# Peptides against a protein of PDB entry 6B4E: the designs that were tried, part 33

Target 1, 295 residues: chain A of PDB entry 6B4E
Amino acid sequence: TNFDKISKMFWHYKDKIAQIKQDIVLPIKKADVNVRNLLSRHKRKINPKFGQLTNSNQQLFKIQNELTQLINDTKGDSLAYHWILNFIAKAVVHQAETEVRVKPESALPLGKLTLYLLVQFPELQELFMARLVKKCPFVIGFTCEIDTEKGRQNMGWKRNNENKWEDNTSYDERMGGILSLFAIITRLQLPQEFITTTSHPFPIALSWHILARICNTPLNLITNTHFVILGSWWDAAAVQFLQAYGNQASKLLILIGEELTSRMAEKKYVGAARLRILLEAWQNNNMESFPEMSP

## One batch from the design tools (peptide; made by RFdiffusion4, then SolubleMPNN)

Design b2_p28_2_s1
Fold by OpenDDE base, seed 3:
Structure b2_p28_2_s1 (fold): chain B 295 residues (1-295), chain A 28 residues (1-28)
Amino acid sequence: as target 1 above (295 residues)
Amino acid sequence: DLSKQTAASGELKKELEEELKKLEEELK
């Protein structure tokens, strides 16, 4: 019953991606030339902003303001507004796939920026989640077999221009990067200006869903990638997760770090070995979190 | 048969499922 719901949710977002293409992306190509020019200019201004993030809150606030202004400039045309938000959703996920994968701590400023935008522009929420699920189904705890072409596609595997599948390392790193971003978002507090008036769009409960659903996944579907993304999640959110759910959180951490890794020990997954190290560090009272951002 | 096995088993699995259900209801 529970997996049926997850599958329905997965396919809902897959359908949403198709809808976005039909209702937002394709129509803009036929829009007025002035609108297309506006969006082209805004796209060029927006895209570099994500790479300009640092560990500085001051820099974050600057970029938030700049993006807010650029997005607001499109509100006069609903289609243009949704197009630019969809572009942002794609750009954020792309940043996770490229930068966060090599520098996991960069998920923190990116996550803060993203959360701000998600609250400031609620229409971004469905666009962003759809893109996340398409690229990394692990964000909702979805898993399917990857023995078929369709299965691999559903799990976010990419093919190059020569129709060759990406290597396992590349896939693992991309999934880890995306999951790191999502994990950070789930554990962040709302910005001060929203905390009293708005509910968190992707709360820490969604991290619970990820872990619990993976623990309930048939073992024959568990891969090295599962352990990689769990490790990425751990670095990003384990401390805050423990703070939120206490003993129940501990049970899940032990379940993924000890039980799941033990059950899959014969596979000798590198990701599992890393997760074991993280578990041991926690057991030795040495659980680490990303450093806080500077003022 | 690994297809019939999960990391969570027995009472723990039931507990996790119950908690998950509660959380899902709270998010509605």
Scores: peptide ipSAE 0.220, ipTM 0.804, DockQ to the pose 0.919
Fold by OpenDDE base, seed 4:
Structure b2_p28_2_s1 (fold): chain B 295 residues (1-295), chain A 28 residues (1-28)
Amino acid sequence: as target 1 above (295 residues)
Amino acid sequence: DLSKQTAASGELKKELEEELKKLEEELK
């Protein structure tokens, strides 16, 4: 069944995370001191770059070039190279959890940067997707029950140092931030330099998968978070999604905005209410997208 | 029983599933 495939994909990436830890993260701790020092320096230089993004393409290109140079410096050592890419994958997702969470439109420059890196360094793709799925399974349309500790963990819930689960609002906002980033990536065009030579690593079809899979999810598993991430997706990609798939896209938007919200109306989810507002705005020919970046 | 119900139903569900299959093939 379709769900079996999704589950297999989910667990594939969970296994990938474990593999990354064993084959990349842990071995570096025992690597040559020079390699460790190099990576420490690079980490310190790379980490702030994601927060330096603005709505400026000029700034974006600057950061792209800087990161490219820093990553290329590690290519002489395969382990170091993969380690730095894994670090970048983690950093990007972290930025989505923190900055995009509070400023969704920041997903655009972050998404552009990320897409560039994904194309420039193909080995980043699996590392990034694994991290995304671990943190936000919604990116592949995976849903499981959260009535168990394992279920919550699988769905990306965090515990604090006191072993207390994060509050619902925090979880919802984090998921929304991550999903916003992913949605943006799926709807972005490849940079001009790659468009003729490379296929899009995470194309708009993946947005279709998210929506479709949620629509096929048993209603007893649908939570406020589903509506929150759908709203985040909508803000990030609905316009471009409609452009890509036309009438078929419209059907899905109606399905999530009207049907899914209606079916769950008794729950009075705040996320569902917002999604209905987005639907209504679209119906009134007032669908908005994030502002384009400046030169 | 909500466990047996989804947002997509009837003809729309079938259409959605068909499109999903097509897209999955494109990703291979």
Scores: peptide ipSAE 0.211, ipTM 0.798, DockQ to the pose 0.912
Fold by OpenDDE base, seed 1:
Structure b2_p28_2_s1 (fold): chain B 295 residues (1-295), chain A 28 residues (1-28)
Amino acid sequence: as target 1 above (295 residues)
Amino acid sequence: DLSKQTAASGELKKELEEELKKLEEELK
């Protein structure tokens, strides 16, 4: 694993976030009143739709169509278009931090919606990835020390209004929620209408990157969060990952489930214990995936 | 020294790195 490359990628997306603020978010505040009004109306219509997702494909398609129309309405103004996409990127990640956090299986409809939007609106890809990396660097296998304030910030830790860091459980759960969404996206097939015309923007190979990079991370940087997000990934994508890479996938699953947990056994991480249970379930031919969506 | 140790070791580490490299090339 080339850590310099990963670091470069991490900072690329951090810079992208800064660029988005300067080039998209701030300029809209000074835009024509008609543009601002349009975006305000669209924001109000778009925001509730992510919470309206269910385990129904019919409902998913309805929401896809509605969002597509709303986004297309902004294409006449490039700045407005990019602003609404950035808003969507933020909203999707926020949904992962809140709903997926408490109901991991909700990542499936959210992931399907997100993947559709990423393909339908390619400009969303960079905006979404930047937001993901900012909120959860684990999505690209980035890890740094969290002994400093800057380190914690880089790893996506939040402070409350009183400047107090969030508790470990809250952080772990948020990271797990975001990683679940990303894992789902990587293992989903493109919608039928795009399979022959478009490449998958975030393919299953990105799951390989996550696992391999964590396995190559210095052990002194491994925390409970690493095991939590690996468990979240496992629930979301392990079945499909095995289907994609076969024996090589098995090696990685054993490496994270057995070797990594064993190396860190002295820490008695709760996340590691859960990951061990997932490994054992797999060894007993009881590996489970999220239920498929209804028609 | 845990700072110099990783979960992946030996030949398995090399194999995984080779596969990773291949996958990275495919994503370019």
Scores: peptide ipSAE 0.246, ipTM 0.823, DockQ to the pose 0.976
Fold by OpenDDE base, seed 5:
Structure b2_p28_2_s1 (fold): chain B 295 residues (1-295), chain A 28 residues (1-28)
Amino acid sequence: as target 1 above (295 residues)
Amino acid sequence: DLSKQTAASGELKKELEEELKKLEEELK
């Protein structure tokens, strides 16, 4: 029953991706030349902004303001507006795949920026989730078999130009990077300016869904990637998760860290070993979070 | 304040707690 809902959600976003291509990406190619030129210029200005993030809140605010202005310039044309938001959604996920995967702590400034944009531009939410689910179905706790080409595609595996699948390590790292970003977003507080007017678009409860759904996943579908992304989630959000849900959070952390790893011990997954280390660190009162950003 | 987020998701939290209990039973 629960998995039916997850599957429906998964396919909803798959359909959304197709819809985005049909209704946003393709039509813009036939749009007025002035609109196309505007979007090209904006794309060139927007794209480097994500790489300009640092561990500085001042830099974050600067980039937020710059992006806000650039996005607002497109609001007069609905198609242009949605196109630029879709571009941003893709760019953010790409940043998670490339930068966060190698520097997990970079998820914090990226997550703060993303959360700001999601609240400031609500239409980004559906576009962003669709892209996330396409690239990393783990964000909604979706899992399918990867013994088939279709299964691998559904789980976000990439093929290179030679039609070869990416290696397991690359896939694991990409999934970890994307999930780190999502985990950070779920545990971040809304900026003060939005707290009274808007609900959190991706609240900490979505972390519950991820963990619980993975725990409810048939063991034959559990892979090393599941443990890798759980470890990534742990680094990104475990402290805040415990703060939010207390004893119930503890139970879930024990469930994934001890029970799930134990049930899969015969597989000797490297990701599972790391998750056990994280559990042990917590048990020894040494749970760490990403450092806070500087002013 | 994460408590504000938890308050906003109170009904969902209860559901997830029940789900957690179910999951614990299934894994034992």
Scores: peptide ipSAE 0.042, ipTM 0.638, DockQ to the pose 0.054

Design b2_p28_2_s2
Fold by OpenDDE base, seed 2:
Structure b2_p28_2_s2 (fold): chain B 295 residues (1-295), chain A 28 residues (1-28)
Amino acid sequence: as target 1 above (295 residues)
Amino acid sequence: SLSEETPASGELKEELEKELEELEKKLE
C-alpha cells in the first residue's frame, strides 16, 4: 500500500471541497434572483425524496425519474446544474449519516438511487466522492492519528456548538452509515440501461482497496471505528465481494476477520467482537446479505 | 500490547498487496 498516494488522494478531495465552495456555492449566492429562486424550489422538491425511498423498486424508479427531471431542468445554466448536483451529493451523504446509520439495510435503495444518478449525471461523481472523503476518509482507506484536533477533523470527527467532540458511539455509527452506502454502491450492478454503454464509476475493486488498505494500516492507528466500518462493509457487500473475487476475497475476509481482530485483541474493541461474529457466521455457511428489494 | 504479525500473515498480506496494485492499475 502506497500511503503517500492515499494521502495525496485525501488532500485532493479536501481541496475539491474548498473549490466547490468557492466556485459553486458562493457564486450562486450572488447569482440572479431568478436562478436563486429556481434552485430554492428545486432544493425543496429534491430534499425529501431521499427519505421517501423504501424497499420497493417501483418507488425507486419513480424517485429516479422525478430527480432526473428536476436535475435536467437546471442544465440550461451550468452553475445551477453543478449547484444542484452538489446539493444532491451532500443530501445523499447526509442520508447515510442519519438513516443508514440506524437502518443499514436502507443503504440498498439509497445506493441504487445514487448509482443511477452517478451514471446519469457524470459530473456528480467528483462532487459525491469529495463529500464522502471529507465525511468518511475510510472510503478510500485513509487513516491518520486522532490524538490531535487536526487529526480528528481530518478523520471526519464533528464538534458541536460548544466545541465538544461527538462521542465515540456517534462517530462510529455515522462512519458506519456512510461506509455502508459506499460499500453498497461498489457491489451493485449498473442499471440495465447502462451496462453496455458505461463503466461502473465506483466498482467492487474499491471495496478491495478499502479492506487491503486497512489491513496494511499501522496497527497503532487502528481504532474501534475501523472494525465498525469493516462490519458495516461486511453486511453490505461481503457476499457480492466473494462472488466477485472468489478465493482472493476469502483470503482478505479471513485477514480482516481473524488476523486483524486477533492482533488488536488487547484493545477489546466492541467492533472487533462483532466482526468476529460475522466471520464465525460465514464459517458456518451463514453469511447474510441485505434483503433484495421488492418489485 | 499488540500481537506481532506472523510470517504466514505477512505472506498473505504481500500477496494481497500485489493484487491490490494490479487492481489499482486497472482502475487508472
Scores: peptide ipSAE 0.030, ipTM 0.620, DockQ to the pose 0.397; fails the geometry check
Fold by OpenDDE base, seed 1:
Structure b2_p28_2_s2 (fold): chain B 295 residues (1-295), chain A 28 residues (1-28)
Amino acid sequence: as target 1 above (295 residues)
Amino acid sequence: SLSEETPASGELKEELEKELEELEKKLE
């Protein structure tokens, strides 16, 4: 694992977030009143749709069509178009932090919607990845120390209005929710209409990167959160990961489930214990995936 | 349980690193 490369990637997306603020978010505040009104209306229509997702493909397709139309309405103004995509990127990640956090299986419809939008609107890809990396650096296998304020910020820790850090459980759950969404996206097939014309923007290989990079992370940087997000990933994508890479996937699952947990046994991480349970379930031919969506 | 320092574990890790590198090249 080239940690310098990962670090460069991390900071690339951090810089992208700053750029988005300067080039997209701030300029819209000074835009023509008609543009601002348009975006306000669209924001109000778009925001509820993510919460309207169910385990129904029919509902998914409805929402896809509605969002597509709303986004297309902004294409006449490049700045407005990028602003609405950035809004969507933020909204999707927020949904992962809230809904997926408490109901991991909700990552499936959300992931399908997101993947559709990422393919339909390619400009969303960079905006979405930047937001993901900012909120959950684990999506690219980045880890740094959290002994400093800057370190915690880099790893996506939040402070409340009283400038107090969020509790460990809250952080772990948020990271798990975000990673679940990303894991789902990586293991989903492209919609049928795009399979022959477009490459997958975030393929299953990115899941490989996450696992391998975590396995190679210095042990002194490994925390309970690492095991929590690995467990979240496992629930979201382990079945499909095994299908994709076969024997090599098995080796990597054993590394995270057995070797990594064993190396950190003295810490008695709850996340590690759960990951061992998942490994044991797999060894007993009881690996589970999220239920498929209804027609 | 895989021992932390078993040669087998080290070899397995190296194999995975090679696979990772190959995958990274495909993503570039």
Scores: peptide ipSAE 0.027, ipTM 0.622, DockQ to the pose 0.285; fails the geometry check
Fold by OpenDDE base, seed 5:
Structure b2_p28_2_s2 (fold): chain B 295 residues (1-295), chain A 28 residues (1-28)
Amino acid sequence: as target 1 above (295 residues)
Amino acid sequence: SLSEETPASGELKEELEKELEELEKKLE
């Protein structure tokens, strides 16, 4: 694992966030009133769509179509188009932070929707990844120390209005929610209409990178959160990961479930205990995946 | 190609990532 490369990637996306603010968010405030009004209306229509997702594919397709139309309405203005995509990127990640964290299986419909949008609107990919990395650096296997304010900020910790850091449980759950979404996206197949024309923007290989990079992370930087997000990943993608990489996947699952947890046993991390349980369940031929969506 | 051997757990970390990266490059 080249951690220098990962760090460069991390900071690339941090810079991208700053660039988005300067080149997309701020300029739109000075745009033509008609454009601003259009975007305001679209924002109001788009925002509730993510909460309307269910375990129904029919509902998913409906929402996909509605969002597609709304986004297409902005394509005539590049700035407006990028603004609405950035809004969507933020909204999707927010949905992961709030809904997926409490209901992990909701990552599946959200992931399907997101993957569809990522393929349908390629410009969303960079915007979405930047937001993901900002909120949850674990998606690229980035880790830094969190014993400093800057370190916590880099790792996506939030402060409230009183400048108090969020509690560990809240942080862990948010990271788990975001990682669940990303894991789902990596293990989903492209919609049929795109399979022959487009490559998967965030393929299952990115899941491999997450696991491998975490395994190679210096142990002094490994926290409970690492195990929490690994557990979230496991629930979201372990079955499909095994299908994709076979024996090598098994080795890596054993590595995170057995070796990494064992090395950190003295810390008695709750997340590690859960991951151990997941490993044991797998060893007993009881590995589970999220239920498939209904027609 | 990826190794099918089962080395010691502590040695698997970087090798597996490297093997996958190499495989991906070959497939491109």
Scores: peptide ipSAE 0.028, ipTM 0.628, DockQ to the pose 0.124
Fold by OpenDDE base, seed 4:
Formats: sequence, C-alpha cells, structure tokens
Structure b2_p28_2_s2 (fold): chain B 295 residues (1-295), chain A 28 residues (1-28)
Amino acid sequence: as target 1 above (295 residues)
Amino acid sequence: SLSEETPASGELKEELEKELEELEKKLE
C-alpha cells in the first residue's frame, strides 16, 4: 500500500469539491433566472425520488427513467447539467447518511440506481467520488489522525451550529451508511444494456483496496469506526467479494475479521466485536447477503 | 497499545496485494 498515493488521491478529491463550488455551484447562483427556475423545479422533482426506492426492481426502473428524463432536460446547458449531477451526487450521499444508516439493506436499491446513473451520465462519476471521499474517506482507504480538528474534519466529522462534534455513534453510523452504499456499487454488475459497451466505473477491485488499505493502516490510527465500516462492507459485499476473488478474498476477510480485530482487542471496540461475529458466521457457513430485490 | 503492524503481518498483506495485481493482469 502506497499511502502517499492515497493521500494524493484524497486531496485531489478535496480540491475537486472546492472546484465544484467555484465552477458549478456559485456560477448557477448568478445564472439566468430561467435556468435557476428550471433547476429549482428539477431539484424538487429529483430529491424525493431517492426516498421512493423500495426493494422492487419495477420501482427502481421507474425512478431510473424519471431521473434520466429530468437530467436529460438539462443537457442543453452544460452548467445546468453539471449542477444537477452535482445535486444528485449530494442527494445520493445524503440518502446513504440518513436512510442506509438505519436500514443498511436499502443500500441495494440505492446502489443500483446510483450505478445506473453513473454509467448513463459519466460526468457524475467524479462528482460522486469527490462527495464520497469528502464525506467518508474510508471509501478510498484513507485514514488520518483525528486528534486534531483538521484531522477530524478530513475524516468527515461534522460539527453542529454550536461547533460541537457529532457523537461517536452518529459518526460511525453515517460512515457505515456511506460505505455500505459504495460497497454495494462495487459489487453490482452493470445493467444489461451497458455490460458489453462500458466498463464498471467503480469495480469490485475498489473493495479490495478498501480492505487492504485498512489492514495496512498503522494500528494507532485504527478506530472503532474502521471496524464499523468493515462490518458494513461485509454485510454489503462480502459474498460477492468472495465470488470475485475466491481464496485471496478469503485470506483478506480473515485478516480483517481475525487478525486486525485481535490486534486491537485491548481497545474493546464494539465494531470489532461485531466483525468477529460476522467472521464466525462465515466460518460456520452462514454468511448472509442482502436480500435480492423483487421484480 | 500497538502502534504498528508486525513485519510478518505486513508481509502477508503485501502478498495479498501482489496476488490481486497479478490476478488483475491476467484478467486484462
């Protein structure tokens, strides 16, 4: 693991967020009133769609089509198009922070929708990754110290209006939700209409990177959150990960489930305990995945 | 508390990464 490269990647996306603000978000505020009105209407129509997802593929396809139409309506104006995609990126991540956080299995329909949009609208990919990395650096296996305010900020910790940090449980759950979404995306197959013409934008290899990079992270930087997100990842993608990489995947799962948890045993992390339970379930041939969506 | 991984653990992890890289190359 080259941590310098990971750091560079992290800061690249942080810079991208700043660039998005300067080149997309702020300019729209000064754009023609007709453009602003269009985007406002579209925003209002788009925003509820993510919450309308269910375990139904039929519902998913409906929403995919609706969003596709709404996004296509903006293509005549490049700035408007990028703005709406950025809005979608933010909305998807927000949905992960709120809904997936409390209902992890909801990551599946959300992930399917997101993957579809990422392929259908390639410009969404960088916008989405930038937002993901900003909110949850774990998606690229980045970790830094959180003993400083800047460190906490870099790791996606939020402050309230009183400048108080969110509680550990809230942070853990948010990170878990976001990572669940990303994990799902990495393990999903491309929709049939794209499988022969397009490469997967965020393939299962990125899951490997997450796990390997966490395993290689200095132990003094490992927190309960690391184990929480590993557990979230496990629920979301472990089965498919094993299918993809076979014996090598098994080794890595053992590393995170047994070795890493053992190394950190003195910390008595709740997340680590859960991860051990997941490992044991797997060892007993009881590894579970999210239920498949209905037609 | 442990502040770093043992060399043995590091070697194992590096090996896995290499294995993945090799696998990826084979699939290209």
Scores: peptide ipSAE 0.026, ipTM 0.600, DockQ to the pose 0.382; fails the geometry check

Design b2_p28_2_s4
Fold by OpenDDE base, seed 3:
Structure b2_p28_2_s4 (fold): chain B 295 residues (1-295), chain A 28 residues (1-28)
Amino acid sequence: as target 1 above (295 residues)
Amino acid sequence: SLSKETAASGELLKELEEELKKLEEELK
């Protein structure tokens, strides 16, 4: 693992966030009133769609079509188009922080929707990744110290109005929710209409990078959150990961589930205990995946 | 299937294997 490369990638996306603000968000505030009104209407129509997802593929397809139409309506203005995609990127991540946080299996329909949009609108890819890395740097296996305010900020910690850091449980749950979504995206197949014409934008190899990079992270930087997000990843993608990489996947799962947890046993992390339970379930041929969606 | 979308073949597979090997050595 080359940590310099990971850091470079992390800061690339930090720069991208700044660029998005400069080139997309701020300019639209000065755009023509008709454009602003259009985007306001579209925002109001788009935002509730993510909460309307269920375990139904029929409902998913309906929402996909509705969002596609709404996004296409903005293509006549490049700035408006990029603004609406950036809004969608933010909305998807927000849904992961709130809904997936409390109901991990909801990552499946959200992930399917997101993957569809990422392929249908390629310009969404960089916008989405930038938002993911900002909110949850674990998605690229980035870790830094959290002993400083800057370190906590870099790792996606939030402060409230009283300048108090969020509690550990809230942080862990948010990170788990976001990571669940990303894990699902990496293990999903492309929609049928894209399989022969498009490469997967965030393939399961990115899951490999997450696991490998965490395992190569200095132990003094490993926290309960690392184990929480690994557990979230496991629930979301372990079955498909094993299918994709076979014995190599098995080795890596053992490394995170057994070796990494053992190395950190003295910390008695709750997340680590859960990960051990997941490992044991797998060893007993009881590895579970999220239920498939209904027709 | 999923394998074609993962691109877990050729040069990428070699990189993954090398990464795993390195990890295994570091955890010994």
Scores: peptide ipSAE 0.035, ipTM 0.574, DockQ to the pose 0.068
Fold by OpenDDE base, seed 5:
Structure b2_p28_2_s4 (fold): chain B 295 residues (1-295), chain A 28 residues (1-28)
Amino acid sequence: as target 1 above (295 residues)
Amino acid sequence: SLSKETAASGELLKELEEELKKLEEELK
């Protein structure tokens, strides 16, 4: 694991967020009134779509089509197009922070929708990843100290209107929700219509990177959150990860489930305890995955 | 000073990364 590379990647996306604000968000405020009105209408139509997802593929396809049409309506103006994609990126991550955190299995339909959009609209990929890294740097295996305000900010901690940090449980759950979504995306197959024409934008190898990078993280930087997100990842992708990498996957699962938890046993992290339970379930041939969506 | 101790040895992870690379190449 090259941590310098990871840090560079992290800061690349931080810079990208700043760039998005400067080049997309702010300029649109000065755009033609017709463009602003169009985007306002589209925003209002798009935003509720993510909450309309169910465990139904039929509903998923409906929403995919609706969003595709709405996004396509903006392609005539590059700025408008990028603005709407950035909005979608933010909305998807927000859905992960709010819904997936409390209902992890909802990551599956959200992930399917997101993957479809990422492939259908390639410009979404960079916007989405930038938002993910900003909100949950664990998606690229980045970790820094959280003993400073800057460190907490870098790791995606939020402050309320009173400038108070969110509680640990809220942070853990949000990170878990976002990571669940990302994990699902990495383990999903491309829709059939794209398999021959497009490579997977966020393949299962990115899950490998998350796990491996956490295993290489200095132990003094490992927190309960790391175990929480590993547990979230496990629920979302462990089965498919094992299918993809076989024995090598098993070794890595043992590293996170047994070795990492053992090394941190003195901390008595709740997330670590859960991860051990997941490991034990696997050892007893009881590894579970999210249920498949209905037709 | 940051602890250099990690959950897994660097050698093991390097091995895993190399094996992953091989697997990815084989799947192409």
Scores: peptide ipSAE 0.086, ipTM 0.715, DockQ to the pose 0.521
Fold by OpenDDE base, seed 4:
Structure b2_p28_2_s4 (fold): chain B 295 residues (1-295), chain A 28 residues (1-28)
Amino acid sequence: as target 1 above (295 residues)
Amino acid sequence: SLSKETAASGELLKELEEELKKLEEELK
């Protein structure tokens, strides 16, 4: 079944995370002191770059160039190179969990930067996707029960230092932030320099898969979070999704905005109410998109 | 039952997936 494939993909990335820890993260701790020092310096230079993004393409290009140079400096050592890419993957997702969470429109510059890096450094793609799936399985349309500890862990729930689960609002917002970033990436065009030479690593079809897979999810597994992330996706990508797939896109938007919300109406999910508002806005020709970046 | 029901019928989703494949080919 389609669900079996999704599950296999989910566990593939879970295994990839374990492999990354074993083959990249842990070995670096035992690497030569010069390599460790290099990576430490680069980490300190790279980490703030994601927070330096603005709604300016000029600033974006500057940061792209700076990061490109910093990453290229590590290519002399394959382990160091993969370590820095894994660090970047983690940092980007973390930025989505923190900044995009509170300012969804910040996903646009972050997404542009990320897409550039994914194309420029293809080895980042698997590392990034593994991190995304670990933190937010919704990016591949994976859902499982959260009535068990393992189920919650699989769905990316965090525990605090007291071993208490995070509150629902915090979880919802984090998932929304991550999904916003992914949605943006899927709807962005490749940078001009890559259009003729490279295929899009995470194309708009992946947004289709998210929506379709959620619509095919058993209703007893649908939570407020599903509606929150659908709302986040909508804000990030609905306009471009409609442009890409036309009438077929409309069918999916109606399916999530009307049918899914109606089926779950008895739950009175806040996220569902928001999604209905988005649907109504679209029906009234008031669908909004994030503002374009300045030159 | 909620455990067996989805927002869309399996037939509808299959149709949408087939349509997506066609659209993807057109975008190449």
Scores: peptide ipSAE 0.097, ipTM 0.761, DockQ to the pose 0.570
Fold by OpenDDE base, seed 1:
Structure b2_p28_2_s4 (fold): chain B 295 residues (1-295), chain A 28 residues (1-28)
Amino acid sequence: as target 1 above (295 residues)
Amino acid sequence: SLSKETAASGELLKELEEELKKLEEELK
């Protein structure tokens, strides 16, 4: 694993966030009142759609169509179009931080919706990845020290209004929620209408990168959060990962479930204990996946 | 100083990466 490459990728997306603010968010504040009003109306219509997702494919398709129409209404103005996509990227990640955090299986409908939008609107891909990396660097296997304020910020730690860091449990759960969403996206098949015309924008290979990069992370940088997000990934994608890569996938699962947990046993991380349970369940032929969505 | 010790050897990971590339080629 080339950590320099990963670091460069991390900072690329950090720079992209700054660019988005400069080139998309700030200019819209100065845009024509008609454009601002349009975007305000669209924002109000779009925002509740993510919370309307259920385990129903019918409901998913309805929301996909509604969002597609709303986004298409902005294509006449490039700045407005990119602003709406950036808003969607933020909203999806926010949904992962809140809903998926407490109900991991909700990542499946959210992931399907997101993947559809990523393919339908390719400009969303860079905006979404930048937001993901900002909020949860684990999605690209990036890790840095968190003993400094800057390190914590880089790893997506938040401060409240009193400038106090979020508690460890909140951070862990939030990272788990985001990683669950990303894991789901990587293991989903493209919608049938796109399979022959488009490549998967975030394929299962990106899950491989996450696992491999964590396995090659210096042990002194491994925290409970690493195990939490690995557990979240496992629940979201382990079955499909094994289907995709077979014996090679098995080797990586053993590395994270057995070797990494064993190396860190002295820390007694709760996340590591859970990951060990997931490994044992797999060894007993009891690996579970999220339930499939209803028609 | 950052420890160089990791959960898996670099050689093992390289092997897995090479195998992944082969698998990806087969999936095309």
Scores: peptide ipSAE 0.095, ipTM 0.755, DockQ to the pose 0.513

